# Peptides against a protein of PDB entry 7SID: the designs that were tried, part 21

Target 1, 151 residues: chain A of PDB entry 7SID
Amino acid sequence: LHMYLMLLKELPGEEYPLPMEDVLELLKPLSNVCSLYRRDQDVCKTILNHVLHVVKNLGQSNMDSENTRDAQGQFLTVIGAFWHLTKERKYIFSVRMALVNCLKTLLEADPYSKWAILNVMGKDFPVNEVFTQFLADNHHQVRMLAAESIN

## One batch from the design tools (peptide; made by RFdiffusion4, then SolubleMPNN)

Design b1_p11_3_s1 (from b1_p11_3, 5 letters changed)
Fold by OpenDDE base, seed 2:
Structure b1_p11_3_s1 (fold): chain B 151 residues (1-151), chain A 11 residues (1-11)
Amino acid sequence: as target 1 above (151 residues)
Amino acid sequence: LQEQYDKIINA
């Protein structure tokens, strides 16, 4: 886990985008790691904070490539799962804060949710619609972050 | 992808 998290943390951002093939290699084990540590709030927060670098790489990629769509799918699967568990009230505010930051970054890369769509329980939810729900979050800091992010 | 999703939410 530690080594994997280090790789995610040290992933170059939009200034130095990685080849999509390298992004895919990093995303492949992500769902497995999330499944193993989904009940650990600190690990989940750390994962969400680190995968922000992946979003930046996805935003700089050619959207027409199969590898780009694959990488987007791998990433959105994890985000969708975290949102699903958030709806089930499984995560404390600090994890939800990290999730909002991920959604914010997605909206910056895809403002009209052309590809940033979460599939939850077999249904598609554009990220802009998902993001709006955090404006009504029970925790004031989450609401504040969501409100600031749309400006 | 659906399998990956299910693995996380059912873990």
Scores: peptide ipSAE 0.751, ipTM 0.969, DockQ to the pose 0.953
Fold by OpenDDE base, seed 5:
Structure b1_p11_3_s1 (fold): chain B 151 residues (1-151), chain A 11 residues (1-11)
Amino acid sequence: as target 1 above (151 residues)
Amino acid sequence: LQEQYDKIINA
């Protein structure tokens, strides 16, 4: 786990986007890691914070390539799962804060949710629609973060 | 992808 998280942390940011082939290789283990540590709030927070760099890479890539679609799908599957578990009240506010930041970054890359769509329980939810729900979060800091992100 | 999703939410 530590080695994988370190790799995610050291990913180049928006200034130096990675080839999509490299992004795919990094995303392949992600769902397995999430499944193993979904009950660990600190690990989930760390994962969400580190994948912010992945979101930036996905938004700047050629959207017409098969690799881009594959990478987007794998990433959105994880985000959708975390959103699902959030709706089930499995995550504390600090994890939800990290999730909001991920959604914010997705909205910056895809303001109209053309590709940023979460599939939860077999239904599609555009990220812009999902994001607005955090404006009514039970924790004031989450509401504030969501409100600041849309302004 | 559905399998990956199910694995996380059912873990």
Scores: peptide ipSAE 0.750, ipTM 0.969, DockQ to the pose 0.958
Fold by OpenDDE base, seed 3:
Structure b1_p11_3_s1 (fold): chain B 151 residues (1-151), chain A 11 residues (1-11)
Amino acid sequence: as target 1 above (151 residues)
Amino acid sequence: LQEQYDKIINA
């Protein structure tokens, strides 16, 4: 786990994007890791903080279309699952704040929600629609973070 | 992808 998290943390940002093939290989075990540690708040927070680097790579235009869609799908599946569990009140405020940062980064990469769409319980929701729900979060710090992100 | 999603939410 720690080695995998280190690799996620050290990913280059938008300035120096990785080949999509490398992004895909890194994303393949992500859902399994999330399933094993979904009840550990600290691990979930760490995962969400580190996958921000992945979002920065997914927004690049010079990548293979098929591989890009695959990578986007792998990533959005995890984000959608964390959103699902958030709605079920499974995560404390610090994890929700990390999720808001992920959604903010997605909106920056895809402001028109062309690909940034979460599938939750078999239904598709654009990230901007999901993001606005955090403006009504029960914790004041989460509401503040969400409000600052749209301005 | 649906299987991956289900694995996380049902873990």
Scores: peptide ipSAE 0.750, ipTM 0.969, DockQ to the pose 0.956
Fold by OpenDDE base, seed 1:
Structure b1_p11_3_s1 (fold): chain B 151 residues (1-151), chain A 11 residues (1-11)
Amino acid sequence: as target 1 above (151 residues)
Amino acid sequence: LQEQYDKIINA
């Protein structure tokens, strides 16, 4: 786990995007790691904070390639699962704030939700629709973060 | 992808 988290942390930002093949290799174990540690709030928070770099890479890639669609799908599957568990009240506010930051970054990369769509319980939800629900979050800091992101 | 999703939500 720690080695994987270190790799996620060391991802370059928007200024130095990774090849899509490298992004795919990084995303390959992500769902398994999330499933193993979904009850560990600190690990989930760390994962969500680190995958922000993945979003930046996805936003800079050619959206017409199969590899890009594959990477987007694998990433959005994890985000959708965390959103699902959030609705089930499985995560504390600090994890939800990390999730909001992920959604914010997605909206910055894809303002019209052309590819940023979450599939939850077999239904598709554009990220902007999901994001607005955090404006009604029970924790004031989460609401503030969401509000600051759209204003 | 559905299997990956299910593994997380059912873990």
Scores: peptide ipSAE 0.751, ipTM 0.969, DockQ to the pose 0.954

Design b1_p11_3_s2 (from b1_p11_3, 5 letters changed)
Fold by OpenDDE base, seed 1:
Structure b1_p11_3_s2 (fold): chain B 151 residues (1-151), chain A 11 residues (1-11)
Amino acid sequence: as target 1 above (151 residues)
Amino acid sequence: LQEMYNKILNS
């Protein structure tokens, strides 16, 4: 786990985007890690904070390639699962704040939610619609973070 | 993708 988290943390930023093939390799273990540690709040927060680099890579790639669609799909599946568990009140505010930052980064990359769509319980939800719900979060810091992101 | 989703939710 720690080696994987370190790898995610050390991903290059927007100045040096990774090839989509490398992004796919990084995403392969992600769902398994999330599944294994879904009840660990600290690990979930760390994962969500580190996958921000993945979002930046996804947004700068050629959207017409099969690899891009595959990477986007795998990533959004994980985010959708975290959103679902959030709706079930499984996560404390610090994890929800990390999720909001992920959604914010997605909206920066895809303002019109052309590809940033979460599938939850078989239904599609554009990220902008999901993001808006955090404006009504029970924790004031989460509401503030969401509000600051749209203004 | 559905299998990935289910694995996380059912863990």
Scores: peptide ipSAE 0.669, ipTM 0.960, DockQ to the pose 0.961
Fold by OpenDDE base, seed 3:
Parts: C-alpha cells; structure tokens; sequence
Structure b1_p11_3_s2 (fold): chain B 151 residues (1-151), chain A 11 residues (1-11)
C-alpha cells in the first residue's frame, strides 16, 4: 500500500504528462485498494490527495481516445464511490475536503463536464452539480473550501 | 465499471 501511494504522489504534473497506457496501469489496483481501506479515514484522505496527479493526466488531448475513456471511467468510478459513501455520512470532514479538491481539479480539467460525470446509484451526475452540494456541507471548513474553489 | 463500483461499496 505505502509503495503504491508513494508512486501516486510522485507522478508528474500537467506540464509533463504520462502516457495514457501508464495511467491505466496505475489505475488498475486503485479500486481494490479503495475497497480494502474504505473504512480507514486516514488512508482514504491520503488516496484522494495523491490521485490529484492522475486527474492532471486525464485531461490531455493528445491521448488515445479508447484508452482515455477507459482511464477516465475507472477513475470516475472510484470518485463516484467516495461520493456515494460521503452522502451516506461515512467520511469525516478531512476526507470530504480531499474529495472537494479532487472535484475542483476535475472541473479545471473539464470545465463543461463533458467527461467528468459521476455515476451514482445508476444515475449520471455532472461533477459541477455534485460540487455545488459541498456548499451546504455540515462542516464550516468544507463549505469554505468549496466556496473558495468557485472563484 | 459497475463491478468495481459495487466492490468498493459492499466491502
């Protein structure tokens, strides 16, 4: 786990994007890791903080279309699951703040929510619609983070 | 993808 998280943390940013094939290989174990540690708040926070680097690679225009859709789909499945569990009040404020940062980064990569769409309980929700719900979060720091991210 | 989603939620 720690080696995998360290690898995610050290991924290059938007200025030096990875090939989409490499992104796909990195995403393969992600859902399994999330499944094993979904009840551990600290691990979930760390995962959400580190996958920010993955988002920066998903918004590139020079990638293979099929592989790009596959990578985006796998990533959004994980984010959608975290959002679902958040709605079920399974996560403390620090994890929710990390999720807000993920959603913010997704909106920066896809301002019009063309591909950044979460499927929750069989229904599709654009990330901008999901993001606005954090403006009404029960914790003041989460509300403040969401509000600051809009401007 | 649905299988991945269910695996996380039902773990």
Amino acid sequence: as target 1 above (151 residues)
Amino acid sequence: LQEMYNKILNS
Scores: peptide ipSAE 0.668, ipTM 0.960, DockQ to the pose 0.966
Fold by OpenDDE base, seed 5:
Structure b1_p11_3_s2 (fold): chain B 151 residues (1-151), chain A 11 residues (1-11)
Amino acid sequence: as target 1 above (151 residues)
Amino acid sequence: LQEMYNKILNS
């Protein structure tokens, strides 16, 4: 786990985006890691903070390639699962804060939610629609973060 | 993708 998290943390920034083929290789273990540690709040927070770099890479790639669609699909599946568990009140505010930042980054890359769509329980939810729900979060810091992200 | 989704939620 530590080695994988460190790898995610040290990914190149926006200045040097990774090839989509490399992004796919990095995403392969992600769902397994999330499955193993979904009940660990600290690990989930760390994962969400580190995958921000992945979001930036997904938004800067050729959207018409098969690899891009595959990578986006795998990533959105993970985010959708975290959103689902959030709706079930499984995560503390600090994890929800990290999730809001992920959604914010997705909206920056896809403001109209053309590809950033979460599939939860067989239904599609555009990220812009999901994001607005955090404006009514029970924790004041989450509401504030969501409100600041809109402006 | 559905299998990935189920794996996370059912873990």
Scores: peptide ipSAE 0.666, ipTM 0.960, DockQ to the pose 0.905
Fold by OpenDDE base, seed 2:
Structure b1_p11_3_s2 (fold): chain B 151 residues (1-151), chain A 11 residues (1-11)
Amino acid sequence: as target 1 above (151 residues)
Amino acid sequence: LQEMYNKILNS
């Protein structure tokens, strides 16, 4: 876990985007890691904070490639799962803060949610609609972060 | 993808 998290943390940003093939390799173990540690609030927060680098790489790639769609799908699957568990009140505010930051970064890359769509329980939810729900979050810091992020 | 999703939610 530690080595994987370090790898995610040290990913190059949008200034030096990785090839999509490399992004796919990094995403492969992500769902397994999330599955193993979904009940650990600190690990989940750390994961969500580190995968922000992945979003930046996804936004810099050619959207018309199979590898890009594959990477987007795998990433959105993880985000969708975290949102699903958030709706079930499984995560404390600090994890929700990290999730909001992920959604914010997705919206920066895809403001109209053309590809940033979460599939939850077989239904599609555009990230812009999902993001709006955090404006009504029970925790004031989450609401504030969401409100600031739409500016 | 659905399998990945289910694995996370059912873990």
Scores: peptide ipSAE 0.669, ipTM 0.960, DockQ to the pose 0.934

Design b1_p11_3_s3 (from b1_p11_3, 6 letters changed)
Fold by OpenDDE base, seed 4:
Structure b1_p11_3_s3 (fold): chain B 151 residues (1-151), chain A 11 residues (1-11)
Amino acid sequence: as target 1 above (151 residues)
Amino acid sequence: LQEMYEKILNS
């Protein structure tokens, strides 16, 4: 786990994006890791913080390629799962803070939610719609982070 | 993708 998390943490940023093929290879274990540790708040927080680098790589890619769509789909599936569990109140505020940052980064890459759409329980939710819900989060720090992220 | 989603939720 720690080796994988370290790898995610050290991914190149937007200025030097990885080939999409490499991004796909990095995403392959992600759902399994999330599944195994979904009940561990600290691990989930760390995962969400580190996958921010993945979004930066996805945002500058050619959206017309099959690999890009595949990578986006796998990533959004994970984010959607975390969102679903958040709605079920499974995560403490610190994890929700990390999720807000993920959603913020997604919106920066896709301001109009053209591809950044979460599928939860078979229904599609644009990330911008999901993001606004955190403005009404029960924890004041989450609300504040969400509000700061809009501007 | 649906299988990935369900795997996380049902774990």
Scores: peptide ipSAE 0.676, ipTM 0.960, DockQ to the pose 0.933
Fold by OpenDDE base, seed 3:
Structure b1_p11_3_s3 (fold): chain B 151 residues (1-151), chain A 11 residues (1-11)
Amino acid sequence: as target 1 above (151 residues)
Amino acid sequence: LQEMYEKILNS
């Protein structure tokens, strides 16, 4: 786990994006890691903070390629699962803060929600609609972060 | 993808 998290943390940023095939290889174990540690709040927070680099790479590639669609699908599946569990009140505010930052980064990469769509319980939700719900979060810091991200 | 989604939710 720690080696994988370190790898995610040290990924190149927007200025030096990775090839999409490399992004796919990095995403393959992600769902398994999330599944294994979904009940660990600290690990979930760390995962969400580190996958921000993945979003930056997804937004700067050929959006029409099969590999891009595959990478986007796998990533959004993980984010959708975290959102689902958030709706079920499984995560403390610090994890929700990290999720808001992920959604913010997705909106920066895809402001019109062309591909940034979460599938939850068999239904599709554009990230902007999901993001708006955090403006009514029970924790004041989460509401503030969401509000600051809009302006 | 649906299998990945369910694996996380049911873990």
Scores: peptide ipSAE 0.675, ipTM 0.960, DockQ to the pose 0.966
Fold by OpenDDE base, seed 1:
Structure b1_p11_3_s3 (fold): chain B 151 residues (1-151), chain A 11 residues (1-11)
Amino acid sequence: as target 1 above (151 residues)
Amino acid sequence: LQEMYEKILNS
């Protein structure tokens, strides 16, 4: 786990994007790690903070590529699962803060939610629609972060 | 993708 998290942390930003093939390799174990540690708030927070680099890579790729669609799908599946568990009140505010930052980064890369769509319980939800729900979060810091991200 | 989703939710 720690080696994987360290690898995610050290990913290059938008200045030096990774090849999509490398992004796919990094995403392969992600769902397994998330499933194993979904009840660990600190690990979930760390994962969400580190996958911000993945979002930046996904947003700068050729959207017509099969590998891009595959990577986007795998990533959004994980984010969708975290959103689902958030709706079930499984995560404390610090994890929700990290999730809001992920959604913010997605909106920066895809402001019209053309590809940034979460599938939850078999239904599609554009990230902008999901994001606005955090404006009504029970924790004031989460609401503030969401509000600051809109303008 | 559905299997990945279910694996996380049912873990």
Scores: peptide ipSAE 0.678, ipTM 0.961, DockQ to the pose 0.962
Fold by OpenDDE base, seed 5:
Structure b1_p11_3_s3 (fold): chain B 151 residues (1-151), chain A 11 residues (1-11)
Amino acid sequence: as target 1 above (151 residues)
Amino acid sequence: LQEMYEKILNS
């Protein structure tokens, strides 16, 4: 786990985006890691903070390639699972804060939610629609973060 | 993708 998280943390920024083929290799273990540690709040927070770099890479790639669609699908599956568990009140506010930051980054890359769509329980939810729900979060810091992200 | 989703939720 530590080695994988360190790898995610050290990913290149916007100045040097990774090839989509490399992004796919990094995403392969992600769902397994999330499955193993879904009940660990600290690990989930760390994962969500580190995958922000992945979102930036996804938004700067060729949207027409098969690899891009594959990478986007795998990533959105993980985010959708975290949102589903959030709706079930499984995560504390600090994890929800990290999730809001992920959604914010997705909206920056895809403002009209053309590809940023979460599939939860067989239904599609555009990220802009999902993001709006955090404006009514039970924790004031989450509401504030969501409100600040819109402006 | 559906299998990945279910694996996380059912873990």
Scores: peptide ipSAE 0.675, ipTM 0.961, DockQ to the pose 0.939

Design b1_p11_3_s4 (from b1_p11_3, 4 letters changed)
Fold by OpenDDE base, seed 5:
Structure b1_p11_3_s4 (fold): chain B 151 residues (1-151), chain A 11 residues (1-11)
Amino acid sequence: as target 1 above (151 residues)
Amino acid sequence: LEEMYNKIINS
C-alpha cells in the first residue's frame, strides 16, 4: 500500500502529463486498494488526495481514444463508489472534503459533465449535479469548501 | 466496470 500511495503522490504535475497508457497501468490496482481499505478513513483520504493528479491527466488527453475512455471509466467507477458510500454516511468530513476536491478538479476539466458522469446503483449522475449536493453537507467546512469551489 | 463498483461497495 505504501509504495503504491507514494507512486500516486509522486506523479508528474500538470506541466508534464502522463501518456494515457501509463495512466491505465496506474489505475489497475486502484479499485483493489479501495476495496481493501474502504473502511480506513485515513487511507481513503490519502487516496482521494493523490488521485487528483490522475484527474488532471484525464482531462488533458485525447478524449477520442479508446484508452482515454477506458481510463475515465475506471476512474469514475472508483469515484462513484466513494460517492455511494458517502451517501450511506460511511465517511467523516475530512474524507468528504477530499472527495469534493476531486469533483472540483473534474468540473475544471469537464465543466459541462460531458464525460464526468457517475454511475451509482445503475443510474447516471453528472458530476455537476453530484457536486451541488455538498452545498447541503452536514459539516460546515464541507459546505464552505463546496461553496468556494463554485466561485 | 460494474464488477469493480460492486467489489468496492460490498467489501
Scores: peptide ipSAE 0.746, ipTM 0.971, DockQ to the pose 0.930
Fold by OpenDDE base, seed 1:
Structure b1_p11_3_s4 (fold): chain B 151 residues (1-151), chain A 11 residues (1-11)
Amino acid sequence: as target 1 above (151 residues)
Amino acid sequence: LEEMYNKIINS
């Protein structure tokens, strides 16, 4: 786990985007890690903070390639699962704040939610629609973070 | 992808 988290943390930023093939390799273990540690709030927070680099890579890639669609699909599946568990009140505010930052980064990359769509319980939800729900979060810091992101 | 999703939410 720690080696994987370190790898995610050390990903290059927007100035040096990874090839999509490398992004796919990084995403392969992600769902398994999330499944295994979904009840560990600290690990979930760390994962969500580190996958921000993945979002930046996804947004700068050629959207017409099969690899891009595959990577986007796998990533959004994980985010959708975290959103699902959030609605079930499984996560404390610090994890929800990390999720908001992920959604914010997605909206920056895809303002019109052309590809940033979460599938939850078999239904599609554009990220902008999901994001607005955090404006009504029970924790004031989460509401503030969400509000600051749209203004 | 559905299997991936279900694995996380049902773990």
Scores: peptide ipSAE 0.746, ipTM 0.971, DockQ to the pose 0.953
Fold by OpenDDE base, seed 2:
Structure b1_p11_3_s4 (fold): chain B 151 residues (1-151), chain A 11 residues (1-11)
Amino acid sequence: as target 1 above (151 residues)
Amino acid sequence: LEEMYNKIINS
């Protein structure tokens, strides 16, 4: 876990985007890691904070490629799962803060949610609609972050 | 992808 988290943390940003093939390799173990540690609030927060680099790489890639769609799908699956569990009140505010930041970064890359769509329980939810729900979050810091992020 | 999703939410 530690080595994987370090790898995610040290991913190059949009200035030096990774090939999509490399992004796919990094995403492969992500769902398994999330599955194993979904009940650990600190690990989930760390994961969500580190995968922000993945979003930046996804936004710099050619959207008209199979590898890009594959990477987007795998990433959105993880985000969708975290949102699902958030709706079930499984996460404390600090994890929800990290999730909001992920959604914010997705909206920066895809403001109209053309590809940033979460599939939860077989239904599609555009990220912009999902993001709006955090404006009514029970925790004031989450609401504040969401409100500031739409500017 | 659905399998990945289910694995996380049901773990």
Scores: peptide ipSAE 0.747, ipTM 0.971, DockQ to the pose 0.957
Fold by OpenDDE base, seed 3:
Structure b1_p11_3_s4 (fold): chain B 151 residues (1-151), chain A 11 residues (1-11)
Amino acid sequence: as target 1 above (151 residues)
Amino acid sequence: LEEMYNKIINS
């Protein structure tokens, strides 16, 4: 786990994006890691903080390629699962703040939510629609973060 | 993808 998280943390940003093939290889174990540690708040927070680098890589490649769609699908599945569990009140405010930052980064990469769509309970929700719900979060710091992100 | 999703939310 720690080696995998360290690898995610050290991924290059927008200046030097990774090939999409490399992004796919990094995403393969992600869902399994999330499944094993979904009840650990600290691990979930760390995962969400580190996958921000993945979003930066997803938004700079050929969006019409099969590999890009595959990578986007796997990543959005994980984010959708975290959103699902958030709605079920499974996560403390610090994890929700990390999720807000992920959604913000997705909107920066896809302002019109053309591909950034979460599938929750079999229904599709654009990220901009999901993001606005954090403006009404029960914790004041989460509301403030969401409000600052739209300006 | 649905299997991945269900694995996380039901774990």
Scores: peptide ipSAE 0.746, ipTM 0.971, DockQ to the pose 0.927

Design b1_p11_4_s1 (from b1_p11_4 with P3D H11L)
Fold by OpenDDE base, seed 3:
Structure b1_p11_4_s1 (fold): chain B 151 residues (1-151), chain A 11 residues (1-11)
Amino acid sequence: as target 1 above (151 residues)
Amino acid sequence: LPDFSEIAKQL
């Protein structure tokens, strides 16, 4: 876990994207790691904070459409799961704030949710619609973060 | 927490 988190942390930002092939390799273990540690709030927060770099890379990628879709799909599956568990009130506010930051970054890359769509239990939820729900979060800091992202 | 959804288990 530690080594994997270090790799995620060292990803370059939006201005210096990685090749999509490298992004795919980093995403392959992500679902399994999230699954194993889904009950650990601190680990989940750390993962969500680090995958912000992945979102930035996905938004600036100029690789082939097949690899792009694969990477986007793997990432969105994880985000969708975290969002679903958030709806079930399984995560504390600090984890939800990290999730909002991920959603914000997705919207910056894809403002109209052309590809940023969460699939949960066979249903599609555009990220722009999902994001709006955090404006009504029970915790004031989460609401404030969501509002700042819009304004 | 003691209970998680199926989607979480199938991450």
Scores: peptide ipSAE 0.045, ipTM 0.721, DockQ to the pose 0.169; fails the geometry check
Fold by OpenDDE base, seed 5:
Structure b1_p11_4_s1 (fold): chain B 151 residues (1-151), chain A 11 residues (1-11)
Amino acid sequence: as target 1 above (151 residues)
Amino acid sequence: LPDFSEIAKQL
């Protein structure tokens, strides 16, 4: 786990995007790691903070390649799972803060949710609709972050 | 620890 988290932490920022092939390789074990540590709030927060770089890479990439579509699908599956568990009130506010930051970055790249759509249990949830629900979050800091992200 | 749904296990 620590080796994988270290790798995610050292990812290049938005100014220096990774090749999509490298992004795809990094995403391959992500679902398994998230599943294994889904009950650990600190690990989940750390993962969500680190994958912000992945979101930025996906957002500024050309969506015309197979690798891009594959990477997008794998990433959205992970975000969808965290969103689903958030709806079930399984995560504390600090994890939800990290999730909002991921959703914010997706909306910056796709404001009208043309491709940023979460599929959970066979149903589609556009990220822009998902994001607006955090404006009514029970924790004031989450509401503030969501509001600042729109403004 | 809270229990998680089946979809969470399939992550």
Scores: peptide ipSAE 0.043, ipTM 0.717, DockQ to the pose 0.137
Fold by OpenDDE base, seed 1:
Structure b1_p11_4_s1 (fold): chain B 151 residues (1-151), chain A 11 residues (1-11)
Amino acid sequence: as target 1 above (151 residues)
Amino acid sequence: LPDFSEIAKQL
């Protein structure tokens, strides 16, 4: 886990994107790691903070590429799971803050939710609709973060 | 520990 988290942390941002092939390799174990540590708030927060770089990389890629769509799908599956568990009130505010930052970055890359769509329990949820729900979050810092992101 | 949905298990 430690080594994997370090690799995620060291991902370059939007200004210096990774090749899509490298992104795919890093995403392969992500779902397994998230599943294993889904009850650990600290690990979940750390993962969500680090995958911000993955979102930035995906936004710089050709959206028509098969590899790009594959990477997007793998990432969105993970985000969808975190959002679903958030709706079940499983995560503290600091984890929700990290999730909102991920959703914010997704909307910056895809403002009209052309590809940023979460599929949870067989239903599709555009990220812009998902994001709006955090404007009514129980914690004031989460609401503030969501509010500043739409302006 | 609280129960988690099946989607969480099937990440």
Scores: peptide ipSAE 0.044, ipTM 0.719, DockQ to the pose 0.169
Fold by OpenDDE base, seed 2:
Structure b1_p11_4_s1 (fold): chain B 151 residues (1-151), chain A 11 residues (1-11)
Amino acid sequence: as target 1 above (151 residues)
Amino acid sequence: LPDFSEIAKQL
């Protein structure tokens, strides 16, 4: 886990995008890692904070690339799972804060949710609609983060 | 590889 988290942490940001091939390779084990540590709030928070780099890279990529679509799909599956478990009240506010940051970054790259769509239990949920729900979050810091992200 | 979304449904 530590080695993988370190790898995610060391990913280049928006200013230094990774080749899509490298992003795709990093995303392959992500689902398994998230699943294994889904009950650990600290690990989940750390993962969500680190994958912000991936979101930034995806936002700069060629939308017509097959690898881009594949990477987007794998990433959105993970985000969708975290959102789903959030709806089930499985995560504390600090994890939800990290999730909102991911959603904010997605909306910056895709404000009309053309590709940023979460598929959960066979249904599609555009990120812009998902994001709106955090304006009514039970924790004031989550509401504040969501509200300021709209501006 | 397991589907995290599918696993989440079981929680």
Scores: peptide ipSAE 0.043, ipTM 0.711, DockQ to the pose 0.327

